# Peptides against a protein of PDB entry 5H65, part 213

Target 1, 294 residues: chain A of PDB entry 5H65
Amino acid sequence: QYLERTPLCAILKQKAPQQYRIRAKLRSYKPRRLFQSVKLHCPKCHLLQEVPHEGDLDIIFQDGATKTPDVKLQNTSLYDSKIWTTKNQKGRKVAVHFVKNNGILPLSNECLLLIEGGTLSEICKLSNKFNSVIPVRSGHEDLELLDLSAPFLIQGTIHHYGCKQCSSLRSIQNLNSLVDKTSWIPSSVAEALGIVPLQYVFVMTFTLDDGTGVLEAYLMDSDKFFQIPASEVLMDDDLQKSVDMIMDMFCPPGIKIDAYPWLECFIKSYNVTNGTDNQICYQIFDTTVAEDVI

## One batch from the design tools (peptide; made by RFdiffusion4, then SolubleMPNN)

Design b2_p26_5_s2 (from b2_p26_5, 13 letters changed)
Fold by OpenDDE base, seed 2:
Structure b2_p26_5_s2 (fold): chain B 294 residues (1-294), chain A 26 residues (1-26)
Amino acid sequence: as target 1 above (294 residues)
Amino acid sequence: SEKELEELEKIYRAFLETEKEEEELK
């Protein structure tokens, strides 16, 4: 899309909704810490949620480990099962189900594991080795997803979450509807299980200044702005450093704004009603970070 | 634990071997 550049002073005088192309300096941004800017967003109900911390997940999986796997749910046409008791003091019963493709187990790097009673640490190790893991529990007649407060799918270091409000969970046997049981595409898994997948997003507020005016613009972006997926940044130190470097480049600490680089971006205005008050807000959209050298 | 992961891998390999044997019989 092509838009002519509009100065901020002109934008501030116009009614919403409108779209603009701007060139401005990033005076400041919030939050300052990267991990605070990463949220989970539902594409249906639009609720923003915090990414669960490891401590939260530990509790969920510990609670799950107190439940005994149902023997009658072992070894179906969909999966082969192994159950064992850990040798530790608590003697946890753990069940692992290996999902088959057309009755045959796929290669380990393409295999989906369903796990009952595993700890977060164990699940993470398994996901690194076998590619895909779903935490499950024994339901009345079938295996079920353990808890939407935990990932419904873990692939390597990526945790996939679902929306509690919008999801209508279906039992594990619904994975039979998947034609290819080797790739385990998160969206396909979610669809089969009745899950509305949450999207990792960067959520930030930018204060933009082009010398003619100042406005605040909201950023909610998954992978376009930084050209870095929000879904991967929390588990990758190099990606975190890259985002930090980008932000430091546009808003360098200890330097006056006159020396800041110019940021080109698209913003859209929209109306927000708070009771009787109408406020115009701005959101960054369809923007990949680009700078002009001073 | 690493031991548990190794055990799971062994189990998986055992299943694969069993399936290969079944395919060879067909």
Scores: peptide ipSAE 0.125, ipTM 0.688, DockQ to the pose 0.010
Fold by OpenDDE base, seed 3:
Structure b2_p26_5_s2 (fold): chain B 294 residues (1-294), chain A 26 residues (1-26)
Amino acid sequence: as target 1 above (294 residues)
Amino acid sequence: SEKELEELEKIYRAFLETEKEEEELK
């Protein structure tokens, strides 16, 4: 369906919900810091939450490291286990479980490691060498995911998170349901473990001005707007620079708005009720800035 | 930290060798 461009002044007078095509300048945006704009979104319950910081993860893994691995849960049909004792940290025990494919350990680039008692630093280093890492703990009858506040799966620099509200966690042995135990697709792992994966999203508020009016539009997007995945941007300096460059291009500091480039985008209006107050809000959708710059 | 990673890698390699030996014996 084709939408004609509508001036902001006309949009501001109309009832919601409606969809519009607009051409406007980005007067300002918030938050200004990129790391504050990246959130985790549940596709099921639509909850938005912060991406855990390194300090948050350190606490979780430190707590996990205080628990001793259960010897009874080692060396199953699914995985081979080895306990590693650190030399420098009062003999901390770390259990490493190597998941087998058809009873055979795969190559390192295809191998899933289950880590029990590891620190964030150790886990991150392992995830860079091996295909996948899952932080786990000893449950009553099986290994279990350590904590949904931490990643359920780490692949390289990518941390995969699950929704605490929507997930119904199953034990690690449910990974047996995966026929292919080499690729370790995050969605497949999540499904096997009863996890609803969270999505990385850019969350921003744009103040748009086309000379006829000004409105605020909400942006929640994973990879289309910037053509950069929100899931990768936090761990990649080059991607961060790219996003910053894009934002600086549309909203350059130190110059007048008259010199700003035009942004073409789609916005939808919707009603928000807070008590007795009815407010019309706007959200950007189906927009790629790289293609819509005029 | 680097020593920790090296130890874990050694463990992985050890398991790979063990499994190869078991397959050859069957």
Scores: peptide ipSAE 0.142, ipTM 0.701, DockQ to the pose 0.010; fails the geometry check
Fold by OpenDDE base, seed 1:
Structure b2_p26_5_s2 (fold): chain B 294 residues (1-294), chain A 26 residues (1-26)
Amino acid sequence: as target 1 above (294 residues)
Amino acid sequence: SEKELEELEKIYRAFLETEKEEEELK
């Protein structure tokens, strides 16, 4: 879309809602740390959640590892199962279920593993070798997802999470409803299991200044603004460095704002009611800044 | 551990080759 550039001073005088094209300097931004800006967003209830830390996941999987796999749930038409006893950790029982495609085991790059009793480290390593991994537990009558506080699906370095509020979990056998049992599309897996998948988003507040006025603009974006997926940035040092470089470019430390580069972006205004007070807020949309780094 | 991962990979390969259901490997 194309809009004429509007100075911030003019925008600040106008009623919401409106859309604007602006050219401004990034005076400051929050949060300063990249890891703090990455959140999980539910497309249904719109709740923002923190991405679980490694320590949180360790606890969940440790708890799961204390449960013994139910022998009755092994080797179904959906999956072939094998129990493995670790040599360390007091002989921990691990059940691995290999999901079949129409009764046939696929190649590793197309295979979904269901794992009971695996550690975070083991699961992560497996996800690098196989297409997909789902942490599960033995339910009363079927395998079930281990915990929505942990990823429901791990593919490579990407951890897929589900919304606790909006999800109504179904048992693992519901994966039978998937026609294609090789690609394991996260959304399809989620749908089969009754999960509302969460979306990784960058959440930031920008203070913008064009010399005529100053306003704060909210940024919630998955992959457009930086041209870097929020879903991958936490697990990739190079991507983290790239984001940091972009932010340092627009908001360099130790120099005056007069030397800052100009940021061109689109913002939309909207009304927010706080009791009896009506406030106008601003959000960045349809903006990519990565092109300026090249 | 790396050793444990190798065992899991071995299990998978075994399934592909034999197409037999296996219950436990120590």
Scores: peptide ipSAE 0.114, ipTM 0.695, DockQ to the pose 0.010
Fold by OpenDDE base, seed 5:
Structure b2_p26_5_s2 (fold): chain B 294 residues (1-294), chain A 26 residues (1-26)
Amino acid sequence: as target 1 above (294 residues)
Amino acid sequence: SEKELEELEKIYRAFLETEKEEEELK
């Protein structure tokens, strides 16, 4: 969209809601650490959640590993099952279910694995070799997703999460509704299982200064602002470096703001009511900075 | 299909062995 550039001083005097094009310097931003800026967002209830840490996932999968796979749920029309017993002191049972496509096992790079009793490490390793992995548990009559606090789908290094609030989980047999059981598109898997998928987003607060005024603008963006997917950045050092470089360019440490480059972006104002207090807030939208940097 | 399953099982077993080795190194 095209808007005329408006100085911040003028914006600060106007009522909300409105949209603006601005040119300002990034005085500061929060959070400073990239990993703190990546969140999970529900498109339905709009709740923001933290991306689970490895330690959190370890606990979930450890708990899952204490449950014995139900033998009655093995080897259905949907999947072939194999059970292993670990040789460690606990003798943990691990069940792997290989999902079939029209009764035929696909190639490993197209195969979806359902795993019971797997550790995070095991699951991650498998997800790097196989197309997809879903952590599951034995339900009463069918396999079920293990826990929405853990990924419902792991593909390589990408962890797909679902919203606990908005999801109404369905049993694994609902994957039968998928015509193509080789590609395992996350959205399709989510739909089949009654999951509302969460979106990875960058969440930041920018303090913008154009010399006429200063305002704070909120950024919530998945892949447009940096032209880097938030879903991939946490697992890719190069992408992390790229984001850091972009932020350092606009807000270089140890340099006075007078030397900062100008940032052009779109912001929208909106009203926020906290009790009796009305406040106008600002959000960055439809803005790409990476193209301007390169 | 059985042969395919065996191949997949072999792959999985390889990962299990790798995991055991890593745990032993800790």
Scores: peptide ipSAE 0.035, ipTM 0.635, DockQ to the pose 0.010

Design b2_p26_5_s3 (from b2_p26_5, 15 letters changed)
Fold by OpenDDE base, seed 3:
Structure b2_p26_5_s3 (fold): chain B 294 residues (1-294), chain A 26 residues (1-26)
Amino acid sequence: as target 1 above (294 residues)
Amino acid sequence: SAAELQELEKIYRAFLKTLEEEKKLK
């Protein structure tokens, strides 16, 4: 779809909804910190949530570790179980369940672990050695997902979260429905367990200025704008530096706006009702900054 | 803050609603 470039002064006078191609400078943006701009979004109910911090996860897993694994749920057709008792004074029991593929234990790089009673540190160590890890707890008749406030699936350094509102959790034995028990695709795991996966998104507010006018536009994007996945950026220092570099390039500190580079992007206007008041908002869409520097 | 997120949700829902209405017209 072709759109002619429109000055901001003209856009500000027009009714919504409309689509525009613009060329403007990024006067400012919020939030300023990258970790504050990364959120979790539900594609169904559109809930926005903060990404849990390590401290939050520590608390969840510590609480889970106070529960003793049920011996009756060990060693099923789906998984082989190993139990450890920690050497600390409390003697905490940790259960690791190795999911089998057609009754055979797969290689570590293809193996899914179900961990019961583990700390965040222990889970992270295991996630670096095996394909995936699911934190679980002993239910009444089967293992169950520990808590949707924690990741339902950990692959390396990537934490996959589910929506509490939209998910209807099923027990771990539902993983049997997966024909391929080696790749552990997050969407497939989620479907089997009745989880609606949350999406990592960059959520930012841009103040755009082209010299004729100023408007605020919202960014909500997972991987297109920066060409960097929001799902990976929090756990990768290099990716974080890249995003910071991009933002500094468009909005350099200590420099006057006249020297800022031009940003070309697409925005869509739409109406937002605040009680009796009607406000026009703008959303950035179909834009990649690396290609839009003029 | 929680309030800020709720506001962002509201705004984004309005955006999505607009897109849906446009699809119905096509």
Scores: peptide ipSAE 0.526, ipTM 0.918, DockQ to the pose 0.847
Fold by OpenDDE base, seed 1:
Structure b2_p26_5_s3 (fold): chain B 294 residues (1-294), chain A 26 residues (1-26)
Amino acid sequence: as target 1 above (294 residues)
Amino acid sequence: SAAELQELEKIYRAFLKTLEEEKKLK
């Protein structure tokens, strides 16, 4: 799709919706902090949510740890269970359920653990040793997902979250429907458990200036704009540095805007109603900064 | 803030709605 480059002054005079190719300088952007720009987005209901902080997760798992695992739910055809009683913390009981593949315990790198009563620290340690971890609780007849406010699946340092609005949770035994019980694909796990997975997205607002005019454009992107997955950036220092470097390149501190590099991108205008007020907003789309630096 | 996030969500929904409407017209 070819679009002629349009100056911002011309765009600002036109009605929405329209698509434009622009060449502009990034005068400023918000939020300034990377961790504030990463959000969770539901692809179904389009809800935006904050990524839970460690403190939030601590509370959830602490609450879960106060519950005693149901002995009746241990050692099923799906999983083998081990239970520990901590020497400290008032004898807290932790149950770990090792999911079997056709009745056989898989290797650690292929094994899914169901954790009941674990702390965030314990869960994180286990997630680094095993393929995946699901925080669970004892339900009436089966193990159930602990809380959608916490990750439904942890793989290494990646936390997978589900939409509370769109998900209709099913019990853990529904994992039996998975043919492959070794790779533990997040989407497959989500489907089996009735979870609509949330997507990590970069949400930013850019102030663009081409010398003829200034407009504000929104960015909502998962992995295209920076060529960095939003799902991994929060847990990877190198990726964070990369994003910071990109932003510093386009919007260097302490330098006059005349010296800023040009950013070429596509934007789409659209109407947004706020009561009786109508405003035109702009969305960046189909843009990769690494390829569009002029 | 929660309010800011809600506003962003609203704005993005408007964008998506626009895209959907354009698809229906084609």
Scores: peptide ipSAE 0.533, ipTM 0.922, DockQ to the pose 0.816
Fold by OpenDDE base, seed 2:
Structure b2_p26_5_s3 (fold): chain B 294 residues (1-294), chain A 26 residues (1-26)
Amino acid sequence: as target 1 above (294 residues)
Amino acid sequence: SAAELQELEKIYRAFLKTLEEEKKLK
């Protein structure tokens, strides 16, 4: 709905909660580094987590690679299994399970791989060749997801993560419930495996100044604000450049704020309680700025 | 830091709670 523009000085005097349309300059923002602004958010418990770094994943997969695949879990109605032995002194076993669709192996571009004992490098190589990859381990009765600290699903360069707190993991055989075993929609996979998927979000704090007052507003958005998915930005240099350009446009380095462009956005005020103390915070919502970039 | 994330979580939860309360009133 239409809201009239309200100056920041007026907003700062009003009680929360209220919605406003504002026109202000972006004096500054935090964090300054794009990579630091991308977080994982649980839509259920609202936990915020850092996106795991490659080093973190290396450790997880390295640990998983020390475990030997259980022969009893090979070649089920759901998947065909192939095992490789590495040519190292320890003879590491790597199992790849090819998920079948109605008993038939799908094409590589539609195939889901379950990888057991693979390193990050090996998993990444396979994910580039096949549609989807799930890191798994041998459980007691079935294959299981390796670790929720690692992606539960890798599709190309996209890593899908699940919430440790909210997820109740189910065994791999639950993928049988999926009618479509070719597209492997992340949400469907997550549901089948009892995973609450985490959402990639941009988390930023904007300092806004319209000449009448200064206000800090929070941004938590997945794809609307920049019209760029937070889930893809970390793995795409062009998308990163685009976000950087947008931020540089609104907050150009090396020039005075008087020369900054105006940013139009919607903000909502709300109360945050710290014991007996009440603080008013502001959240940016329903705002797209990408179209302003010429 | 973990502390910073926790604070952000708290703040965001407050925002969401506000939205829910407003929906119930309307």
Scores: peptide ipSAE 0.523, ipTM 0.918, DockQ to the pose 0.857
Fold by OpenDDE base, seed 4:
Structure b2_p26_5_s3 (fold): chain B 294 residues (1-294), chain A 26 residues (1-26)
Amino acid sequence: as target 1 above (294 residues)
Amino acid sequence: SAAELQELEKIYRAFLKTLEEEKKLK
């Protein structure tokens, strides 16, 4: 739908909800650091969560490593199991289960690993050699997902998380329902295991100024605004640099706002109730800025 | 902070609610 450009001063006087096309300068934005702007969002319950830090994951995996793999759960029709004992004082046991496709072990680039007792470092190393890794633990009757506070699926450098509130976890044997046990599509894995996958999103607050007025607009976007997936940016230095460059372009440090480039975007106003107080907020939508960088 | 996230979540929920209401009216 075509919208004419509306000055901010006019927008600020209007009731919500409405859609606008605007041309404004990015006076400032929050948060300033990229890693703080990337969040996890549940598409079902709309919960916002922080992306777990390495330190958080270390704790989870350390706790998981205190549990001994159950011998009864090794070597099923679904997977072949191998156990390693570490040479440390504790003699930590690590079990790796190689998921088979119709009883046959696939190539490494097609193989899903289930890991018990692995450290973050070990898991990351394996994720670079195999298609996917799922941290698991020995349940009562089957292997189970270790913890939804940790990734349920790791593919290369991408960590896939699930919503604790919306997920109803099922045992690992439910992966049998997958016809194709070589591609390991995250959504398919999640569905099989009863997981509602969280989405990586950029969450930012933009202060926009077109010379007639100033308003704050929120950005919550996964891959459209920057044309960069939020799911990949935290683990890719080049992507991080790209986002930083984009933000620096629109909001260059040490330069007066008069010299800032114009940002064209769509915003939608809406009402937010805080008790008896009604506040109008603005959301950026259907906007891509990457084309302006090229 | 956790409080800030909750606020953002609240604000975003309001946005989504608005979208849903608009769909119902159409």
Scores: peptide ipSAE 0.528, ipTM 0.919, DockQ to the pose 0.817

Design b2_p26_5_s4 (from b2_p26_5, 12 letters changed)
Fold by OpenDDE base, seed 4:
Structure b2_p26_5_s4 (fold): chain B 294 residues (1-294), chain A 26 residues (1-26)
Amino acid sequence: as target 1 above (294 residues)
Amino acid sequence: SEKELEELEKIYKAFLKTLEEEKKKE
């Protein structure tokens, strides 16, 4: 992809839609806090939503823990089950289902757990020991996903979410359709369960200045811009630091803009109508900052 | 919670052992 560099002053005078290559300084950006810039995006209905907070998940799992596992759904061809009662005052019934591959229980690093009645803390700890965890509940005839407001799949520290609007949930036994029951690819799991997976995205607004003009450009990117997956950044301190370092490099605090490095990027213009007002907006696309420092 | 996790690990190991024993009987 090649475009001639265009000054911002020229871009600001042109009609949309168009694509541009620009060289500009990052005067400022918002939001300033990284966790506020990470959203969930549905590739089908294009809704943006917030990543659920720990407190929200706690409530969901607490509610799930009030439900008693159905004994009739234990120990199927797909999974082996164990139920125990916690020793705390609540006496929660917790069921863990170990998913088998062709009737054989795999090693922990390849094993998917289905959990009923687990807390967020317990689930997170288990996800570090086993390959994956799915929070489930006892349905009428089969285990079912607990709630799309919670992750449908947890792998290590990565929480995978599904779109409530676009998903048509299927029961857990549909995991039988998966040939590979060791790697547990999130997209495959989602497909089997009728889930439209949400995509983690960085959502930010950049104020760009090349000395000829200033414009605001919208950034919605999952892993290309920073070369860091938005899906992993919230749970990894090192990745957070890396993103912060990148942003500080382009927009260093306490330094005049004249000393800022130049950012080369692609932007596209598009029309937005708000009542009687027509506005041209800009979005950054196909840009990796690590490679475009001048 | 840590104790509960330890219990889960024990359960898992027990399952594996049971499966191994069943294979030996076949």
Scores: peptide ipSAE 0.043, ipTM 0.632, DockQ to the pose 0.010
Fold by OpenDDE base, seed 1:
Structure b2_p26_5_s4 (fold): chain B 294 residues (1-294), chain A 26 residues (1-26)
Amino acid sequence: as target 1 above (294 residues)
Amino acid sequence: SEKELEELEKIYKAFLKTLEEEKKKE
């Protein structure tokens, strides 16, 4: 969409809602730490959640490991099961269920694993060897998702989370409804299990200055702004470095703003009412900055 | 451990082999 460039001083005088094309310098941004800017967003209830820390996940999986897998739930038409006994000091019993495709075990790169009692480290390592991993527990009549506080699906280094508020969990046998049991599309898995998947997003506040005025603009973006998926950045050092490089380019430390590069972006204004106070806020949209770095 | 993971992979491969053998008998 083409819009004429508007100076910030003019924008600041106009009523909302409106859309603008601007050219401004990034005076500052918050949060400064990349890890703090990555959140989980629910597309239904629109709540923003923190990405669980490794420590949080460790606790969840440790708790799960205290439960003994139910032998009655092993070896169904959906999956073949095997007990894995760890060789560590605890000698934990881990149940691994290999999901079959039409009664046939697929190749590892197409195979979904259901795991009871695994640690985060073990699960992550397995996710690099197999297509996907779902942490599960033994329910009363079927295997069930372990905990929505943990990933419901792990593919490689990507952890997929579900919304606790909006999800209505169903048992693991509902995976039978999936026609394609090779690609294990996260959205399809989520739908089968009654999960509303959360979206990784970058959440940041930019202070923009074009010399005529200064305004704060909100950024909530999953993969367009940096051309880097928020879902992958936390688990990839190179991607983290790339984001940091981009931010340092637009907002270099120790340099005067006069030397900052110009940022071209789209912003939209909107009204926010807090009690008796009406405030106009701004959000960045449909903007990609990665091209400027290449 | 890495050894444990290797064992798990071997188990998987064994399952796969078993299924292939059964398919050949059909």
Scores: peptide ipSAE 0.119, ipTM 0.686, DockQ to the pose 0.010
Fold by OpenDDE base, seed 2:
Structure b2_p26_5_s4 (fold): chain B 294 residues (1-294), chain A 26 residues (1-26)
Amino acid sequence: as target 1 above (294 residues)
Amino acid sequence: SEKELEELEKIYKAFLKTLEEEKKKE
């Protein structure tokens, strides 16, 4: 898309909604810490949620481990099962179900595991050896997703979450509807299980200044702005460093704004009404970071 | 634990072997 550049002073005088192309300096941004800017967003209800911490997940999986797997749900046409009792003091029951493709177990790199009673550490180790892992529990007649507060799918180092409000969970046997049981595409798994998947997003507020005016713009972006997926950044130190370097480049600490590089981006204005009060807000959209040569 | 993971892998391999043997009989 193409729009002519508009100075901020002109934008600040116009009514919403409108779209603009701007060239401005990033005076400041919040939050300053990257991990605080990564959120989970529901595309349906638009609720923003915090990404659960490891400590939160530990609690959920510990609670799950107190439940005994139902022996009647083992070894179905969909999966082969192994159950064992740990030799620790608590004697924890663990069940792992290997999902089959047309009655045949696939290779480990194509195999989905369903796990009951596993710890976060165990699940993470398994996710590195197999294609993906779903934490489950024994329901009345079938295996069910353990908890939407935990990932519904762990693939490699990526944790996929679902929206509690918008999801209508279906039992594990609904995975039979998938024609290909080797690739385990997160969206397909979510659809089969009645899950509305949450999206990882960067959420930031930019203070932009082009010398004619100052404007605050909201950024909610998953992978376009930084050309780095928000879904991967929390688990990859190199990606974190890259984002930090980009932000430091546009907003370098310890120097005056006059020396800052120019940022080109698209912003859209919109109205926010709180009772009788009307406010115009701005959001960055369809933008990949690019700087002008100083 | 690492031991438990190793055991799971062994079990998985055993399942695969069983399935391969069944295919040969068909």
Scores: peptide ipSAE 0.032, ipTM 0.603, DockQ to the pose 0.010
Fold by OpenDDE base, seed 3:
Structure b2_p26_5_s4 (fold): chain B 294 residues (1-294), chain A 26 residues (1-26)
Amino acid sequence: as target 1 above (294 residues)
Amino acid sequence: SEKELEELEKIYKAFLKTLEEEKKKE
């Protein structure tokens, strides 16, 4: 619906909840570092989580590598298995399960790998050669997802995570429910395995100033605001540079705010109650920034 | 498809070998 532009001074006097169209300058924003702004969000429980960094994943996969693949779980109707023993690292066992489509192994670019005992480095490199990789472990009766603290699915450089709170994990054999075992759509994989996928989001706080007033607005957006997917930005230097350029454009360092470009956006107000204290907060929504906005 | 599996196995073995070599350089 059409919203008339409202000055910030007027907005600051109004009760929540309401929606507004505004034109303001970005006085400042936080966090300043892009990697700190990317979070994982659950669409169901709305919990925000940090994106695991390499160190976190290294620990998880290192722990997983201490477990020996169960020979009884090798070579099922769903997958063909191969096991390797590394020459170094005290003879670490690595099992790779190649998921079949109707009993036939697909091409590498269509093939899903299930990996036991793989390191982060190994998994990442394999994900660049095959369609997808799922880190798994040997369960009691079937292969199982290794850990929801790690990606449940890796496609190229994209790590897909699931919500620990909302997910009810099912064993790997549930992938049989997928008719098409070549495309490996993350949502389909998640559904088959009982995973509620987390969403990558940009989480930022903008201080907006239109000359009549100043307010802080919260940004939680996956791909609309920057027209850059939050899911890809951490693994792509060019995308990171693009986001940085956009932010520098709207909030250039070392320049007075009078010279800042105008940002047109939609914000919604909402009430936050903490005990007896009622606070009105603001969130940016349905907004795409453009370079030509002056 | 045993042939395809063998091919994939070879690919992965080669990959692991490369990884091991990289680790030796560290």
Scores: peptide ipSAE 0.109, ipTM 0.698, DockQ to the pose 0.010

